Peptides against a protein of PDB entry 7RZF. Designs and how they scored, part 128

Target 1, 358 residues: chain A of PDB entry 7RZF
Amino acid sequence: PFQEEHLKQLYKIVPIKDIRNLYVTFPIPDLQKYYKSNPGHYLGHLIGHEGPGSLLSELKSKGWVNTLVGGQKEGARGFMFFIINVDLTEEGLLHVEDIILHMFQYIQKLRAEGPQEWVFQECKDLNAVAFRFKDKERPRGYTSKIAGILHYYPLEEVLTAEYLLEEFRPDLIEMVLDKLRPENVRVAIVSKSFEGKTDRTEEWYGTQYKQEAIPDEVIKKWQNADLNGKFKLPTKNEFIPTNFEILPLEKEATPYPALIKDTAMSKLWFKQDDKFFLPKACLNFEFFSPFAYVDPLHCNMAYLYLELLKDSLNEYAYAAELAGLSYDLQNTIYGMYLSVKGYNDKQPILLKKIIEKM
Target 2, 358 residues: chain A of PDB entry 7RZF as posed
Amino acid sequence: PFQEEHLKQLYKIVPIKDIRNLYVTFPIPDLQKYYKSNPGHYLGHLIGHEGPGSLLSELKSKGWVNTLVGGQKEGARGFMFFIINVDLTEEGLLHVEDIILHMFQYIQKLRAEGPQEWVFQELKDLNAVAFRFKDKERPRGYTSKIAGILHYYPLEEVLTAEYLLEEFRPDLIEMVLDKLRPENVRVAIVSKSFEGKTDRTEEWYGTQYKQEAIPDEVIKKWQNADLNGKFKLPTKNEFIPTNFEILPLEKEATPYPALIKDTAMSKLWFKQDDKFFLPKANLNFEFFSPFAYVDPLHSNMAYLYLELLKDSLNEYAYAAELAGLSYDLQNTIYGMYLSVKGYNDKQPILLKKIIEKM

## One batch from the design tools (peptide; made by RFdiffusion4, then SolubleMPNN)

Design b2_p16_5_s1 (from b2_p16_5, 10 letters changed)
Fold by OpenDDE base, seed 2:
Structure b2_p16_5_s1 (fold): chain B 358 residues (1-358), chain A 16 residues (1-16)
Amino acid sequence: as target 1 above (358 residues)
Amino acid sequence: MKKVELTEAEEHIIFS
């Protein structure tokens, strides 16, 4: 276990590449035995969420962060780390203390709301989808991976243990949250801006870095993190597929799209999948407007409309992505193009959300 | 879930 002397440390690291990263790390107990509940995955899902009211959404709105990842990592000697990693903007590099304050405000929000069984269920369902449709690994890599997993899991569970959540353990979620405190933090900032300002060299790779204690005043600032009213738990993900039925190939299935509807206002082409046999569909819509490109004004209005539409749909983008759905909206010379792709089960829900914003 | 990817050097500095 890390001793107190190893906590509240700041590492300033010089990268080889022009990158700006922040790592906020917390030593946590070994959670391997709790793989069926995986409290670190639950917390990583929420902390790493990208939807409205998320940590990332707020940090992006300030122009400080581009991306955020949260999760657990294995450590040596029977401990783990919880890590929050962000890609920093140039401006974000100047606001690291405030970024970390927002992290602790979000963590405080998670404590205030308490563990949510519905969030665990979503994690379970998402992992089940990921497991069910996992690409076939290369045999050598797969064998090596299984051999590694056998050290941690029963033989009967080695194939599923990484994906299948079975037990909601709010006590373990709270236990991990109790470790995500300022007094338990190790911070690393990776930036070329530290070049020539380091005093240590990493032995194995020659990476230059500086290590310093985080000032007690800064720790106290983070300890006094209040509830930020901008942070909210995500809403339920309506797009997670539950039906994976593959319809049988019709005898009259054509190798090309067939016209199945022809009216004055609409034409519809359909092609059944004859190759992949996945519970997925691609919905493509072309909308024709005689006014879309009549003049530069109408063209600009059509562009602005689509940008506003995309912005209004951004609240669904991450939830759709997590559920294996995507959408695309484009201006065309004739009007607008809409595409909805992914698992077919919840596509009607996403399509309805899009149409309601149009 | 996106995994946190650290370089070996970063890993050694942060977790040693």
Scores: peptide ipSAE 0.399, ipTM 0.912, DockQ to the pose 0.453
Fold by OpenDDE base, seed 3:
Structure b2_p16_5_s1 (fold): chain B 358 residues (1-358), chain A 16 residues (1-16)
Amino acid sequence: as target 1 above (358 residues)
Amino acid sequence: MKKVELTEAEEHIIFS
């Protein structure tokens, strides 16, 4: 475990690639024994959430951050790290202190709301879906992975331990949240902008870096992080599939799409899956408008309409993605194309949301 | 859950 002298440190690292990353790290206890509750996953799910009122949404709105990832990482024996990683914009690189302030404001919001059993249940359900449809790893890779974790899990649970959440442990969530404090922080900023401004070289790879103590004033600023009214817990993910029934192959199933509806205003083609046997569907819609490509003005209006539609649907995009649903919207020379893909169970819900915004 | 990807150098600097 890091001693107090190793805390409140700032690392400025020169990358080989042109990247801008921020790593906000906290030493936490070894959570391996708590794999059935996985409090680090719960916190990573919320901190890394991309929906309205999330940390990422606010940081994106300011133009400071492109992406955010939160979660636990293995450390040395007897401790782990909780890491919040963001991809910084050029502007975000100038606002690192304020970005971290927002992180602590969000963490404070999580403390104020307390552990939510429904959020745990969503994590459990999402992991169950991921486990159920896990791609068959290559046997050699799979055996190597199992061998590496056999010392952490009972043999009977090794196959499921990474995915199956079983126990809601609000006490452990609070325990981890209590470690996510400014006094425990280690910050790393990765940017080429530090080139020629470093005083240390990493011995193994020759990476140039500078290490600095974070000023006490900055630590105090983060310690006094108030509740930011822009932060809210996510809404329930309505797109998580619960029905995985595969319909039987129809006797008249064709190897190609068949026209099953033909009207003056619509044609419907259908092909049943005869190969994969997954509870998934692909819905493709082509909309035709005589006005879509009449002149440059109409083309620009159609483009603008679609961009506005995409923006209005962005609130659902992340929740859908987590649930294994996706949508795509494109302009065509004839009008618009919509695609909805993924687990079939909640596709009607996503489709309804899209139509309500159209 | 997206996995945080660190370079070996970054890992050594941050977690040493």
Scores: peptide ipSAE 0.410, ipTM 0.914, DockQ to the pose 0.481
Fold by OpenDDE base, seed 5:
Structure b2_p16_5_s1 (fold): chain B 358 residues (1-358), chain A 16 residues (1-16)
Amino acid sequence: as target 1 above (358 residues)
Amino acid sequence: MKKVELTEAEEHIIFS
């Protein structure tokens, strides 16, 4: 277990590759016995969220961070870590203290709001979807994985334990949140900018690094992290599929798309899936405009329109992705192309959102 | 969910 002397440390690490990473790590108790509630996953879902009012959205808006991942990591026996990892921009490398302040502001928001059962339910539902449609692993790899996890789970639960959430435990969520404090932090910054500024060498790989104590003044700044009004909990993910019914193959099913509607303004082709038998659909729309490519001005306007449309839809992109939905928008020489793919159940909702922004 | 991936060296430095 990490003692107080191991906390409030800053590691400056020289990478082999040209990467800029920040790792904000917190020692936490071993949560393995709480796999049915998985409080670390709950917190990772919120801290790692990419929607409006998320930590990532704010840090991206400042130009400091490209990507963010949050979650638990296994440690030594009886010990785990909660990690927040970000990919830093060049500017973000200069603002690490402020980035971490924003992390603590978001964590403070989570404390203020308290554990949300509906968020747990979304995590449960997402995991259930992921489990139900998990790709078949190779038998050898699958067997080896099962053998490894038998040390942690009852035999009857080994197949499901990684995915199925069963118990909402707000007490455990609060317990983990209580460990996500500045006094319990270990920070690592990975950047080539530390080359020639290190005084230690890692014994196994020869990685150069420097270890420093984080100044008490900086810790105090993070401890006094106020609520930032820009941070909000996610809205409910309306794209999570709940109906997985597969319609029977029609007797008149064609091997190729059949023209099922032909009007002056629209043509519709349809093909039923005869191969995969998944509750998924692919909707493709081609829009034709006589003005789309008539001159350079109209071309540029059509391009700008699509970029603005994509930007306006960005609020739904992450929620759709989590739910196994995707969309694509492209300019064509004739106008615009739209594709919506994934689970069919909530595709109409996503399509409606797209149309409302058009 | 994306998992945090560290190099073995980074893992040794941060978590040793």
Scores: peptide ipSAE 0.395, ipTM 0.912, DockQ to the pose 0.474
Fold by OpenDDE base, seed 1:
Structure b2_p16_5_s1 (fold): chain B 358 residues (1-358), chain A 16 residues (1-16)
Amino acid sequence: as target 1 above (358 residues)
Amino acid sequence: MKKVELTEAEEHIIFS
């Protein structure tokens, strides 16, 4: 375990590539024995959330961060790390202290709200979906992972242990959350801006870096992180599939899309899946407007409309993606194209949300 | 969930 002398450290690392990364890391106990409750996954789900009121949403709104990932990582024997990693903008590189302050404000919000059983249930349901369909989607990636998992789980549970959440353990969530404090932090900043400002060389790869103690004043600022009213827990994910029924292949099933509706205002083609036998569908809509590309002004208006529509749907994009749904919106020379893909069960809900914003 | 990806050098510096 890291002693006090190893905590509150800042690493400035020079990359080979032109990248800007921030790693905020916390030593945590070994959570492997708690795989059935997986408190690190619960916290990673919330800290790494991309929806409204998330940490990422606030940091993006300031122009400081492009992407955020949160989760546990295996360390040496007997301990793990919780890591929050962000891709920094050029401006974000100048505001690392403030970025980390916002991280601690979000963590403080999680403490104030306490563990939520409904969030655990969503994680459980998402993992169950991922498990159920993992083998059907990518056989090559599955075999190599099983060999690594055999070292950590009983043989009878190896197939399920990575995905099967069974026990809601608020005590363990609080225990991990209690380790996510400024006094336990190790910070690494990766940027070419540190070139020529380093005093150490990593032994194996020759990577140039500098190690510094984080000033006590900065630690104190992070310790005094207040509740930021911009941070909220995510809303319930309404897109998580629960019905996985596969309808039998119809006798009249065609190898190509068949025209099943033909009206003055609409044509509908349908093809049943005869190959994959998954509870998935692809809905494709082409909208025709005589005004879409009649002149440059209408073309620009149609473009602007679609950009505004996409922006208005951003609140659902992440929740849909987590649930294995996606949508695409494109301008066409005759109007617009909409595609909705993924698990069929909740596609009508996503489609309704899209239509309500149109 | 996206996994945090570190280079081997970064891992050695941060977690040693």
Scores: peptide ipSAE 0.407, ipTM 0.917, DockQ to the pose 0.479; fails the geometry check

Design b2_p16_5_s2 (from b2_p16_5, 7 letters changed)
Fold by OpenDDE base, seed 3:
Structure b2_p16_5_s2 (fold): chain B 358 residues (1-358), chain A 16 residues (1-16)
Amino acid sequence: as target 1 above (358 residues)
Amino acid sequence: MKEIELSEEIEHVIFS
């Protein structure tokens, strides 16, 4: 475990690649024995959430962060780390203290709301989907992974232990949240902007870095992080599939799309899956408008319309992605193209949301 | 869950 002297440290690191990253790290207890509840996954799901009222949404709105990931990482010597990693903009590099303040405000929001069983259930359901449709790993990689996991899990559970959540443990969630405090923080900023401003060299890789103590005033600022009213827990993910039934192949199934509906306003083509037998569908819509490309003004209006539509749908994009759904919207010379792909069970819900915004 | 991408060089500085 890191001693007090290793806490409240700031590392300024020069990368080989042109990257700008922030790593906010917290030493946490070894959670391997709690794999059935996986409190680190629960917290990583919320902290790393990309929906409205999320940490990422707020940091993006300020132009400071592009991406955010939260989660646990294995450590040496019977401890783990909880890490919040962000990709920094050039502007974000100037606002690292404020970014971290927002992280602690979000963590404080999680403390105030307390553990939510419905969030755990969503994590459980998402993991069950991921497990059910896990691609067959290559035998060598699979064997090596299993061998590593056998040190931590009973043989009977090795195949499922990484995916199957079984126990809601609010006490363990609170325990991990209690470790996510400014007094326990280790901060690393990775940027080429620190080139020539470092005073240490790492022995193994020759990485240039500077280590500084975080000022007590900054620690206190983070300790006094108030509830930010912009932060909200995510809404329930309505796109998580629950029905995985595969419809039987029709006797008259064609190897090519067949025209199944022909009207004055619409044509519908259908092809049943005869190869993969997955509970997935691809819905493709082409909309035709005589006005879409008639002149530059209409073309620009159609472009702006689609950009506004995409923006209005961003609230669903992440939840859909987590649930294995995706959509795409594109301008065409004839009008607009819409694609909805993924698990078929909740596609009608996503399609309805898109249509309601159109 | 997106994996935390850490290069070995950065990991060694942070966790050493």
Scores: peptide ipSAE 0.320, ipTM 0.900, DockQ to the pose 0.493
Fold by OpenDDE base, seed 1:
Structure b2_p16_5_s2 (fold): chain B 358 residues (1-358), chain A 16 residues (1-16)
Amino acid sequence: as target 1 above (358 residues)
Amino acid sequence: MKEIELSEEIEHVIFS
């Protein structure tokens, strides 16, 4: 574990690339033996969540952060790190102290709510989906990872260990949360704006940086992080697939889409998958409106409508993505195009949500 | 989940 002298440190780092990043890091115990419960994954899922009431949503609303990732990383023998990484805007670079305050407010919210078994179950279900389809979707990535994993897991569990959540351990979640405190923080800010303002050079890469102690006043400010009413736990992800049944090929299956419905108001084409044999579907809808592109005003109104529709669907976008669903909305010369793709099981739910916002 | 992206150059500063 890091000694006290290594804690409460701020690093200002000059990157080679023109990037602005913040890394808020916490030394934590080695959690490798707890892979069946994976408390770091649980916390990473919540801290890195992108839905309404998330840390990222608040930081984006202020224009300070573009992206956020939370999770555990391997350290030296006997310890790990929990890291919250954000991509900073130019404005966000000026508000790093406040960004970190919001991180601690969110962490405080997680402490107040306590460990949630339903969140663990969602993580378990998502990992089970990822495991079940990993080999089918990306064969090249699977073989290279197994060799590295063999060092950490029993041979019998190597194939499943990264994905198999079996044990809900609220005690371990609380233990990790107890390490996510201002007194245990290491902060790194990465920006070209620190060029010419550094006093140290890293030995291996020649990276220029400055190291400073974080003032006690700032640490106290973060320690006194109150509950922020804007932060909420995510809602249950209704898009997680549970049925993976592949229907048998119909005897009359065509190699091309067949017209299965023809009415005055609609035409429907269908093609069964005869190649991939995955529990996935693609739903494509073309909507025709005689008014969509009659004149520039109607074109602009159609554009504005679609942008508003997309904005209204943002609350579902992340949950759908996590569950292996996606949607696309585009303006066409004749109206609007909608596509829904991914696991077929919950596509009707997503489609219903889209239609309800239309 | 998204993986934390750390360049080796930055990693050596933070975790040294």
Scores: peptide ipSAE 0.345, ipTM 0.909, DockQ to the pose 0.501
Fold by OpenDDE base, seed 5:
Structure b2_p16_5_s2 (fold): chain B 358 residues (1-358), chain A 16 residues (1-16)
Amino acid sequence: as target 1 above (358 residues)
Amino acid sequence: MKEIELSEEIEHVIFS
């Protein structure tokens, strides 16, 4: 375990690749024994959430961060790390202290709201979906993975342990949250901008870095992180599938899409899946407009319309993605194209959301 | 969930 001397440290690291990353790390207890509740996953889900009122949404709005990931990572024996990792913009590199302040404001929001059983249930449901439809790993790789996992889990649970959440443990969530404090932080900033400004070299890879103590005033600033009213817990993910029924193959199933509706205003083709037998569907819509691409003005208007539509749908994009749904919107020479793909159960909900924004 | 991607070179600095 890290001693006090290892905490409140800032690392400035020169990467080989031209990347700008921030790693905010917290030593935490070994959570392996709590795999049935997985409090680190709960926190990672919330901290790494990309929806409205999320940490990422706010940091993106500032132009400081492109991506954010939160979660637990294995450390040395007897402890783990909780890590918040962000991809920094050039501007974000200048605002690292403020970025970390926002992280602590979000963590403070999580403390104020307390553990939410519905969020745990959502994580459980998402993991159940992921487990149910896990791609077949190569047999050799699968066997080797199982053998490794046997060191951590009972034989009966090895297949499910990574995915199956069984126990809501608010006490463990609070315990991990209590470790996510400024006094327990290790910060690493990765940027080529530190080239020629380092004084240490890592032994294994020759990585150049500088290590500094974080000033007490900065730690205090983070400790005094208030509640930022822009941060909100996510809403319930309405796109998580619950029905996985595969409809029987129709007797008249065609090997190619069949025209099942032909009207003056619409044509509909349908093909039942006869190969994969998954509770998934692909909905493709082509919209034709006589005004599409008539002239440069109409082209630009159509482009702008689609960009605005995409922006208006961004609030659903992450929730849909988590639930195994996706949508695509494209301009075509005749108008626009819409595609909705993934689990069929909640596709009508997503489609309705899209139509309501059109 | 997206996994935290750490290059080995960075990992050794942060977790040493």
Scores: peptide ipSAE 0.320, ipTM 0.901, DockQ to the pose 0.513
Fold by OpenDDE base, seed 2:
Parts: C-alpha cells; sequence; structure tokens
Structure b2_p16_5_s2 (fold): chain B 358 residues (1-358), chain A 16 residues (1-16)
C-alpha cells in the first residue's frame, strides 16, 4: 500500500512516442471482492462520460483535452488504483493544474448528487448487452483468461464475472469517492517536452522522468474545488436495447433487397438478415432534392446545413455509441444520405431524434 | 468501457 510519502507526487515522463497524456491516479482499497457491485465501474462510467455536462465536454470546450478515460486498475496485493487518463492538447499541457481542478469539481458534483441507482442499472444493462454479444475469443486466449479469473471468482461465475453487476452498493461508491481526493493523488504528465529536463531513469525500461512533490498550495487549490454549474449528471440513455428478439427468416426472403414500396415520393427496399442472425438493422435513407447540386451556392448551403445538423445531434452521439447504435450523415450529388445502424430495438428512437433536428 | 491505455514503461514509473 502507498504510504503518505508516496502521495501528492508529480511525475514528468518522457515518452518514446510523441504523445501528451495526463494520468491522475488514486490509490484505493482492493475492490475485487465487490465485483458484483463494481463501484469503480460506476464511477468510471460517470467520470469518463462524454455527454453534455460531462468532464470531457467541458475540457474539450476549452481545447485542453481530446479524450478522457476513467476507471479502476489492479495494483499490487491489497490495493487498486482509480485512474483518470486524458489525451492532452498542446494547450492542455500548459493547463494541467486547471484540468485537475475540473476533475475535482466533477468529483465534488458526484458527491453532492450521491449514488444513483438508475446509473447503476444503466451500467448493468450496458454490460449485459456487451456480454450477450461478445465475440468468441480465440480458445487459447480464452482459456488463459479463464485460468486467471479462477483465482478471484467462483467457477460458476467465471464466464460472467467481468460483466456481472447485481448489487447496487451506494456505500461502496461513496467509499471510493472518498479516496478521490487531492491528498491521495499521484499525477503523471507524459510529454516529449520534458526531454532534457529529467533527473531520473527508470530501471526496467530506461524511461527518463522527473519526480516532484506537488506544492501544498496546489493541493489546497484542488481541495477547495467548488461546484461548477457546468457539470451535470448524464440523462438516462434512451438507446439501450432491451428487446433482442430475432424474427425468423421468412420463406420468401430474397438474397438481395426487394422493392416492397414504390410510390411517387418514396421507394423502399428490404432485405432480411440471412447471415448474422443478430438483433441489428441497417437503415439507409437517400433524400433527393432538385436544388442540392444546382449551383455552387446551393452546394455550399447543403454542406452547411449538414454540418449544423451534425452539430445539433452531437448530444446523442455518445449515448447512441454506448448503446451500440450509430448514425451517419453525408451530402450526395442528389441531396443527403442518412444511415442508422446497430441494435434494432431503439433505432426508431434515434431516427425520431434525427428527424426532429432536420 | 474504454480501457485505460498505459504503456508498460509509463506504468512502471507511476506505480513504482
Amino acid sequence: as target 1 above (358 residues)
Amino acid sequence: MKEIELSEEIEHVIFS
């Protein structure tokens, strides 16, 4: 376990690759025995959320961060780490202290709102989907993985242990949140900009780094992180599939799309899946406008319209992705193309949201 | 869930 002397440390690390990363790490108790509640997954889901009012949304709006991941990692025996990892922009590298302040503001928001059972249920449902449709791993890799898992889980649960959420434990969520404090932080900044500014070499890989204590004034600044009104809990994900029924293949099913509707305003082709047998669909729409490609002005207007439409739909993009849905919008020489793909159950909801923004 | 990307070289520095 990390002693007090190992906390409040800053590492400046020179990477081999040209990358800029920030790792904000917190020692936490060993949560392995709590795999059925997985409080680290709950917190990782919220801290790593990409929707409106998320930590990433705010940090992206400032141009400081490209990507954010939050979650738990195994440590040595008897402890784990909770890690917030971000990909830094060049500007973000100059604002690391402020980035971490925003992290603590978001964590403070999570404390203020308290554990939400509906968020746990969402995580449970997402994991159930991921488990149900997990691709078959290669047998050798799968066997090795199972053997490793057998050390930690009952034999009957080994296959599901990574995905199994059964128990909502708000007490454990609060316990982990209580460890996510400035006094318990270890910060690593990874950038080539530290080349020639390091004084230590890591023994195993020869990685050049500098280790410094984080100033008490900076720790106090983070400890005094107030609620930021820009941070909000996510809304419920409306796109998570719950119905996985696969309709039987029709006797008249054609190996190619069949024209099932032909009107003056629309043509509809349909092909039933005869290969994958998944509760998934691809909806493709081509919109024809006689004005789309008449002249350069109309082309530019059509382009701008589509960019504005995409921007207006961005609020749904992450929630759709998490739920295994995707959409694509493209300009064509005849007008516009829309594609909606993924689990079929909630596609009508996503399609409705798209149409409402059109 | 997105996996935390830690190279072994960086991991050894952070968790040493």
Scores: peptide ipSAE 0.326, ipTM 0.903, DockQ to the pose 0.478

